# Designs tried in a protein design run: peptides against a protein of PDB entry 6TME. Part 237

Target 1, 324 residues: chain A of PDB entry 6TME
Amino acid sequence: NRLKRAYIALQAWKKAFYSDPFNTAANWVGPDVCSYKGVFCAPALDDPSVLVVAGIDLNHADIAGYLPPELGLLTDVALFHVNSNRFCGVIPKSLSKLTLMYEFDVSNNRFVGPFPTVALSWPSLKFLDIRYNDFEGKLPPEIFDKDLDAIFLNNNRFESTIPETIGKSTASVVTFAHNKFSGCIPKTIGQMKNLNEIVFIGNNLSGCLPNEIGSLNNVTVFDASSNGFVGSLPSTLSGLANVEQMDFSYNKFTGFVTDNICKLPKLSNFTFSYNFFNGEAQSCVPGSSQEKQFDDTSNCLQNRPNQKSAKECLPVVSRPVDCS
Target 2, 324 residues: chain A of PDB entry 6TME as posed
Amino acid sequence: NRLKRAYIALQAWKKAFYSDPFNTAANWVGPDVCSYKGVFCAPALDDPSVLVVAGIDLNHADIFGYLPPELGLLTDVALFHVNSNRFCGVIPKSLSKLTLMYEFDVSNNRFVGPFPTVALSWPSLKFLDIRYNDFEGKLPPEIFDKDLDAIFLNNNRFESTIPETIGKSTASVVTFAHNKFSGCIPKTIGQMKNLNEIVFIGNNLSGCLPNEIGSLNNVTVFDASSNGFVGSLPSTLSGLANVEQMDFSYNKFTGFVTDNICKLPKLSNFTFSYNFFNGEAQSCVPGSSQEKQFDDTSNCLQNRPNQKSAKECLPVVSRPVDCS

## One batch from the design tools (peptide; made by RFdiffusion4, then SolubleMPNN)

Design b2_p23_7_s1 (from b2_p23_7, 13 letters changed)
Fold by OpenDDE base, seed 4:
Order: structure tokens, then C-alpha cells, then sequence
Structure b2_p23_7_s1 (fold): chain B 324 residues (1-324), chain A 23 residues (1-23)
């Protein structure tokens, strides 16, 4: 039966633990898997008279080990949360059998290898959190074809460009932060109809910001800091009617920070420090508003404190990048 | 800047919601 399969899977997993400092799996003994700590049973969706393992939550257990292929026997699991552990290795392909997977959180572990493509096989997946691991290589473009609500990729070793398919994403939250992504932000970004929060911080992204960013009417958080972006800020950013937190710091932006950006109606924090901006509107000046916070540090602004020297500014400001 | 976070629900409650959506 289904619980017998679950027993086999869970016992295999227990055997795959190298360290269990909180003795989380101490009660993982015997066939009554529904009594196991961190294991949650529910009536099966296809047969309410049958009890199945529907959820795993081992968050913050500090368990060292790996995910054995026998986990593929947990075919009824819809919730798999194992963040803040010390699991290593790769995500087993056998997890493709978990066709009810809805939330998959393996964040803050020691997983390695390429993007876990098994996540692409889950038809009902809504939440994918693989942040704070050692995943590497290219991001498969198919990830954004999925009907996900949230995608957390930050603090990994992903490389290459951001897929053009990003515009197809239905996610409200996407994080790319602290990877090795390169190239430009795709113009298709403006098509992300449900986007609320997007974070690009700490990558190797470059080029001009696409004008299409201004189409992100529902975005509340936009962080593009610590990259290699060039050119002026798009005038279309005035379209970000709901942006609250905006960060363009630590780039190579030039030009003038306009009034229409700094006066965005929901803007709370706007950081554009450590660039090569040579002018700003009065509304962008730190301290100009009690409701908004600005940081213009280390630019090429006249009559402002903590700016770059003329020697540093002149070579860059005199050669503005044309983004047209 | 603080990374986006989702609300932390008890596993039982979250699971119940998930299962309802999967039906």
C-alpha cells in the first residue's frame, strides 16, 4: 500500500542521514509513518478513505545527509520543506514520481549540480525555493513556462544569461541575486503580468536596462544593484506606479536621475549610489522628503557630499552609452 | 534590501490549503 511505500522511503532517508543533531528522526521507527516527526498525513485526493504521506517538513533540523532515490516512493507528497539543513548531493530524478508536488523548498542546504530539472516535471508546482545552495550551470528556460507563484534562485552558482522566457512567468516573486548571471535583462521582462518583487543583486548583468521594465505596474520591489549596467535609467520607469523599494546602486549608470522617477507615488526607498550619475532632480536629493529615503552617494553629482572625483567621473561621463 | 519572504504557516495549515487547491 501507499504507506508501506512511504515507510520504505522514509527509512531509506533516515539511513541517508549523516548527522541528526536534534534527533528529529529518533521516532522514525515502525510502520506508523504518520507519527513520524516532520511527516504529515492526509486523506488521498483520489481516495479519501486512504491515508497517505502528503507533506514533509524538516525545516531547521540541521540534518546532514543526502536525498536517496527511494524518496520517489513518496508519490502523494505535495509539500516538501527541508530548508536550513545540511543536505548534500543532487536532487534525485526519482522525485519526478511526486506528481502532486506543490511547494518544494530545499533552500539553505548544500545541494550541488545543475538546476534540478525534475522540478520541471511537476505539473502542479507553485513554489520553488532552491536558494542558498551550490546549484550551477544554466537556468533552463522552461522554468518560466511553468505556472509558478514564486521562484527563489538566489545565492547559488548559476551562470549564463537570463532566459527570454522570463516574460512568460506568472510568478509574483523571482530572485536571481548572488549568482553569476551575465548578459542583459531580457526585454520580455515587461510581460511578467503578476510580478511584485524581482531581485538581480550581485550578478554580472550588463547592458542597458530595458524600457519594458516600466510596464511592471504591480512591482513593489525592484533591485538591480551590484551589476554592470550602463546607460541612463529608462524614462519609462515612471510607469512603476506601485514600486516601494528600488535599488540601482553599484552599477555604471550615467545621466540624470529624473523627477518622474523620484516622485513615484509609492516609492519609499530609492538607492542609486555608486554609479556615475551627473545630475539629479531636487526630488531625488536625500532629505528632500520625509516619506522617502534616497541615497546618491558616490556618483558624479555637483554640490553633493561623498561623490567621486572629477578624475574618476570624466572618463565615464564624457562617454555616455547610448541605449537607443 | 531585504529579500522577499512568504508568510510562514504551520505545516498542517499550509498542507490543508495546498490539498484544497489540488482538488
Amino acid sequence: as target 1 above (324 residues)
Amino acid sequence: MIYPELPDLPPEELLAQILEELR
Scores: peptide ipSAE 0.544, ipTM 0.879, DockQ to the pose 0.801
Fold by OpenDDE base, seed 2:
Structure b2_p23_7_s1 (fold): chain B 324 residues (1-324), chain A 23 residues (1-23)
Amino acid sequence: as target 1 above (324 residues)
Amino acid sequence: MIYPELPDLPPEELLAQILEELR
């Protein structure tokens, strides 16, 4: 009996709760699991006459506890949303039995350990949100081979380089922000044909920006701020026909910010502050447009306010990195 | 920066959509 297995799983989970401030699991009593708060039943896909647990939503319940291995008995679950809790430990490998998993959101918890590779075993997964946890180590390259719509990795402890397989991703949104990623952005990034939003904020990324970024025709948000990028901005950025929000602040960029970038047709905000740019087109000057907002603060620009001193600029500007 | 937000649809409705996609 599938509901009996679900009962075993859910009772094991309730037992794994250390704290339930809102008494979310107060009604988790008895065999009628479909009446449990946060548990959603539906007719089974393989047999519509059979009712199964198809979804879990415990978002914002502030529950402290862990995920027990018995959760692997919830084999019919396609939706698993448990964000904004205080769950700790690791994601159980037994969840590999949840072959219908479609949306997996464990964001804003206290999970630890390596990337939950069990997520790679789910053939139908479209949404993966593991942000705001303490996951660590390398990002498996295989994550980008999956047909995901969204990949949220930000605010974790991931290290090493961004896999070159990123170009294979069909995701519209990918977040890397506030990790410890290092190395260059892979040139394959330009192959992300469905990408709308990508954020790299607050990592240890370095090197030159790849020219292939300019191939991201559908991107509306591109944020590479707070890294160690060097060199000039690629001229190919003029190809970002749909970019609205662009941020390159807090890097080590040099060179000239061109007219072709600042006149991008959909651009609303362009922040390139806290770099070592030594020139900008008139179209890039803050206040030059009512439709676009620019920030050129703390660069090496002449005749602009709030710039770095000559002493700070000279060592960097005199030795520009050639990215060609 | 993208932060956790409330879902656009109630869980029941979202689940119904998901199950339809899985069929």
Scores: peptide ipSAE 0.533, ipTM 0.878, DockQ to the pose 0.676
Fold by OpenDDE base, seed 3:
Structure b2_p23_7_s1 (fold): chain B 324 residues (1-324), chain A 23 residues (1-23)
Amino acid sequence: as target 1 above (324 residues)
Amino acid sequence: MIYPELPDLPPEELLAQILEELR
């Protein structure tokens, strides 16, 4: 029966624990798996008379160990939350049998290897959090074909380019921060119809920002700081009617920061420090507004404090990148 | 900038919502 399979899986997992500082699995004894700490049972969707393991929550347990292949026997699990542990190794391929997987959170662990492609096999997946691990390699383009609400990829070792398929994503929140992504932001980004928050912080992204960013009318947070972006800010950014937090700091941007950007109606914080901007509108000056906060530090602005020297500015400002 | 976070529901309540969506 299903609970017997769950028992086998959970006992195999307990055996795979190297350390359980809080004795979380101390009561993981006997066939009554529904009484196990962090294990949640519910009536099966296909047969309400049958009780099954439907959820696992071991968040913040500081458990050291790995995920054994026997976890594939937990075929009724829809919620799998094991963040803030010390699990290592790879995500087992056997988890493909968990066809009801809806929320998968393995963040803040020690997982390694390529992107866990088993996540692509889950037809009902809505939430994917794999941040703060050591996943590496390319991001599969197919991740954005899935009907996900949120995609958290930050603080890993992902490399290569961001897939063009990003425009197909229906996610409201996507984080790429603190990886090794390179290349340009795809022009298809403007097609993300449900996007509210996107974060690119601390990658190796480069090139010009695509004009299509201005089509993201529902975005409230846009952070592209700490990359290698060049050129001027797209004039189409005036279309970001709902942006509240915007950060372009620590790049190689040039040109003039315009009124059309700084006067965005919902803008609360706009940071464009540590670039090579050579001019800004009065509306962009820090302290010019009580409702908006600006940071123009370390640019090539005239008559502003804490700017780069002429020696630092001249080589870059005199050779602006044409993004047209 | 602060990373976006989703609201944290108790596992039982969250699971109930998930199972309803899967029906």
Scores: peptide ipSAE 0.529, ipTM 0.869, DockQ to the pose 0.797
Fold by OpenDDE base, seed 5:
Structure b2_p23_7_s1 (fold): chain B 324 residues (1-324), chain A 23 residues (1-23)
Amino acid sequence: as target 1 above (324 residues)
Amino acid sequence: MIYPELPDLPPEELLAQILEELR
């Protein structure tokens, strides 16, 4: 009996709660699991006459506890949303039995350990949100082989390089922000055909931006701020026909910010402050457009306010990194 | 910059959509 298995799993989970401030699991009593708060039943896909637990939503419950291995008994779950809790520990490997997993959101918790590789075992997974946790180590290259629509990795402890397999991703949204990723952005990034939003904020990324970024014609948000990028902005950025929000602030970029970038047709906000740019086109000057907002603060620009001193600029500007 | 977020549909509606996609 599938509901009996679900009962065992849910009762084991209730026992794994250390704190339930909103008494979310107060009604988790008895065999009628479909009446449990945050538990959603539906007809089974393989047998519509059978009712099964198909979804869990405990978002914003502030529950402290861990995920016990018995959760692997919830084999019919396609939706698992437990964000904004205080769950700790690791994601159980037993969740590999949840072969219908479609959306997995464990964001804003206290999970630790390496990337939860069990997520790679789910053949139907479309949405993965593990942001705002304490996951660490390397990102497995295989994550981008998955047919995911969204990948949220931000605000963790991931390190190492971004896998070159990123180009295989079909995701429209990918966040790397506020981790410890290092190295260069892979050139394969230009192959992300469905990409709309990508965020690299606050990592240890370095090197030159790959020219292939200009192939991301569907991207609306591109944020590479607060890294260690060097060199000039690629001229191919003129190919970002749909970019609306672009941020390169707090890097070590040099060279000239070109007219072709600042006149991008959908560009609404372009921040390139806190770099070492030594020139900008008139179209890049803050206030030059009513439709676009620019920030050129703290660069090496002549005749502009709030720029770096000559002492700060000269050592960097005089030795620009050649990205060719 | 505002981080991208997934739509917050009611769980029942979202689940119904998911199950339809899985069929």
Scores: peptide ipSAE 0.527, ipTM 0.874, DockQ to the pose 0.910

Design b2_p23_7_s2 (from b2_p23_7, 14 letters changed)
Fold by OpenDDE base, seed 2:
Structure b2_p23_7_s2 (fold): chain B 324 residues (1-324), chain A 23 residues (1-23)
Amino acid sequence: as target 1 above (324 residues)
Amino acid sequence: MVYPTLPDLPPEVLLQKILEELK
């Protein structure tokens, strides 16, 4: 009996709670698991006459505890949302039995260990949110081979380089922000045909930006701020026909910020502050447009306020990195 | 800083949509 298995799993999970400040699991008593708060039943896909646990939503419950291996008995779950809790430990490998998993959100918890590779075993997964945890180590390249719509990795402890397989991703949203990623952005990034939003904020990324970024025709948000990028901005950025928000601040960029970038048709906000740019087109000057917001603060620009000193600029500007 | 967010749907509504996609 599927509901009996679900009962075993849910009672094991209740036992794994250290704190339930809102008494969310107070009604988790007895065999009628479909009446449990945060448990959602539906007719089974293989037999509509059978009722199964198809979803778990414990978002914002502030529950402290861990995920026990018995959760692998919830084989009919397609939706698993447990964000904004205080769950700790690792994601159980037994969750590989949840072959219908479609949306997995464990964000805003205290999970640790390597990337939860069990997520790679789910054939129907479309949404993966593991942000705001303490996951560490390398990102498996296979994550981008999945037909995901969204990948949220931000605010973790991931290290090493971004996999070259990123170009295979069908995701519209990908976040890398606030990790420890290093190396260059892969040239394959330009192959992300469905990409709308990508965020690299606050990593240890370096090198030149790949020219292939200009192939991201559907991107509306591109944020590469707070990294170690060098060289000039690629001229191919003029191809970002739909970009609205663009941020290159807090890097080591040099060269000239061109009209072709600042006149992008849908650009509303372009921040390139805290770099070593030595020139900008008139269209890039803050206040030059009512429709567009620019920030050129703390560069090496002439006749602009709030710029770096000649002493700070000269060593960098006199030795520009050639990205060609 | 811009952080992408997906709109939240009621779990029952979202689950129904998911199950329809899985059929």
Scores: peptide ipSAE 0.549, ipTM 0.882, DockQ to the pose 0.783
Fold by OpenDDE base, seed 3:
Structure b2_p23_7_s2 (fold): chain B 324 residues (1-324), chain A 23 residues (1-23)
Amino acid sequence: as target 1 above (324 residues)
Amino acid sequence: MVYPTLPDLPPEVLLQKILEELK
């Protein structure tokens, strides 16, 4: 019965293919769905004597098409990886019936519409990758109530503010890069107890960086480049004991880059170029360390190469934003 | 510019691990 439902779903999906350049679905013929390329069967969790479709992997198949609602019949699927295809349309709400969903990767496709809220209905979801699509609108705050290990949202069309619920996230990796997010980074960010890597690159984020960033003791990668952040770097950044890669480039930061930041014990790369910093400690100067790489290009630093003109600097440096 | 990376496992191996965690 379960494999019959899977057959119906997979045949409906094959029919929804507009192009299959590598003939990936060429063997998708007949009732033996477990022999289908990219389809993986396993014993059912509730009855080990029953074989079910437990995984789909069609990564890098360059398939053009859409996800039909009949995919909701694949109720035993825990792994769904279809990245690097040309699937379009929306994620079907019928996928809510896939209650075992654990890893969902639809990255590098042509999906559109709002955030796929069906992902919020999966109680066991640990991995969500929807990057490199055309998803738009607001990010549901409930996404951070999920016990996810990784959240990949980059390279979409998401807008509005980052939800304050971000502090509830247990994810080790979160990417917001290359969207249209606006507003400030929530102060609750410091509550992300398992965070290792967070990327904000290329959004419309603004305001001062919250002091609470300094509470991220496990963070190894922090990239806030290509935004509209203002003010000085928080002194609490000295608390980032494990940060290795840090990027604040292409913002509107002002003030002094301190020794306490540049001497962070695990820091390998610190980029703060294309801002309005008016001073830096000697430990921040590019070439000052063999173990650390710095970039101070295009700031308002005195006696450094490749800096902004006085004409560009004076209007900003003379009116620093007070974040206190 | 930094992009995070995750380990890549064969689907069969990954699926087995997932199913064990779901038990």
Scores: peptide ipSAE 0.561, ipTM 0.883, DockQ to the pose 0.746
Fold by OpenDDE base, seed 5:
Structure b2_p23_7_s2 (fold): chain B 324 residues (1-324), chain A 23 residues (1-23)
Amino acid sequence: as target 1 above (324 residues)
Amino acid sequence: MVYPTLPDLPPEVLLQKILEELK
């Protein structure tokens, strides 16, 4: 009996709770699991006459505990949302049995260990949110081979380079922010045909921006702030026809910020502060447009307020990195 | 700056949509 298996799983999970401050699992008593708070039943896809547990939503429950292996008995779950709790430990490998997993959100918890590779086993997965945890190690290249719509990795402890396979991703939203990623952005990034939003904030990324970024025609948000990027902005950025929010602040960029970038048709906010730019077009000057906001603070610009000193600028500006 | 987020639908509504996609 599928509901009996669900009962076993849910009771094991309740037992794995260390704290339930809102008494979310208070009604998790008895065999009627479909009445449990945060448990959602639906007709089974393989047999509509059978009722199964198809979804879990415990978002914002502030529950402390862990995910027991018995959760693998919830074989009909397609939606698993448990964000904003205090769950700890690792994601159980037994969740590989949840072959219908479509949306997996364990964000804002205390999960640890390497990337949960069990997520790679789910053939129908479209939404993966593991942000605001303590996951560590390298990102498996295979994540971008999956037909995901969204990948949220930000605010973890991931290290190493961004996989070259990123270009294979079908995701519209990808976040890398606030990790320990290093190396260059792969040139294959330009192949992300469905990309709308990508965020690299607060990593240890370096090198030149690849010219292929300019091929991201559908991108609306591009944030590469707080990294170690060098060189000039690629001239191909003029191809970002739909970019609305762009941030390159807190890097080591040099060169001239061109009209072709600042006049992008959909651009609303462009922040390039805290770099070593030595020139900007008039269209890039803050206050030059009523429709666009610019920030050129703390660069090496002449006749602009709040710029770096000559002492700070000269060593960097005089030795520009050649990205060619 | 606006950071990427997906809209939060009620679980029942979202689940129904998911199940339709899985059919």
Scores: peptide ipSAE 0.549, ipTM 0.883, DockQ to the pose 0.849
Fold by OpenDDE base, seed 1:
Structure b2_p23_7_s2 (fold): chain B 324 residues (1-324), chain A 23 residues (1-23)
Amino acid sequence: as target 1 above (324 residues)
Amino acid sequence: MVYPTLPDLPPEVLLQKILEELK
């Protein structure tokens, strides 16, 4: 019965293909769905004597089409990987029936509409990758209440502010890059106890960086480049004991880049170019270390190459933003 | 710019791990 439902779902999906350049679904014929390319069967968790469709992997198939509502019949699927295709439309609400969903990867497709709220209905979800699509609107705060390991949101059309609930996230990796997020980074960010990598690149974020960033002791990658951040770098950044890659480039930061930041023990690359910094410690100077790479290009630094003109610097440096 | 990398496991292996976690 479960495999029959899977057959109905998979045949409906095949019918929803507009193009299958690699003939991935060529063998999607007949009732033996477990032999279908990209379909993986396993014993059911509730009855090991029953074989069910437990995984779909159609990564890199370049398939054009959409996800039909009949996919909701794949109730035993825990792994759904369909990245690097040309699927369009919306994520069907019928996928709420896939209560075992653990990894959902629809990245690098042509999906549209609001955040797929169906993802919030999956109690066991650990991995959510919706990057490189055309999702739009607000990010639901509830996404960070889920016990996720990874959240990839980058390269979409999301807007509005980052939810304050971010501090509740258990994810080790979160990407916001290349969206239209605005406002400040929430102070609750410091509560992300499992965070290793966070990327804010290329948004409309603004304001001062919260001091609470310094509480992210497990962070190895922190990239806030290409935003509208202002003020000085928080002194609490000295607490980033494990940071390896840090990027604050292409913002409106001012003030002095301190030794305490540039001497972070695991720091490999620190980019603070294209800002309005008016001073840096000797330890921050590019070439000062063989183990660390720095970029101080296009700031307001004295006696450094490739800096902004006095005309560009003076209006900003003379009006420092107080983040206290 | 640094982007996180995804684990590269065969889907069969990954699925088996997932199913074990779901038990």
Scores: peptide ipSAE 0.565, ipTM 0.885, DockQ to the pose 0.784

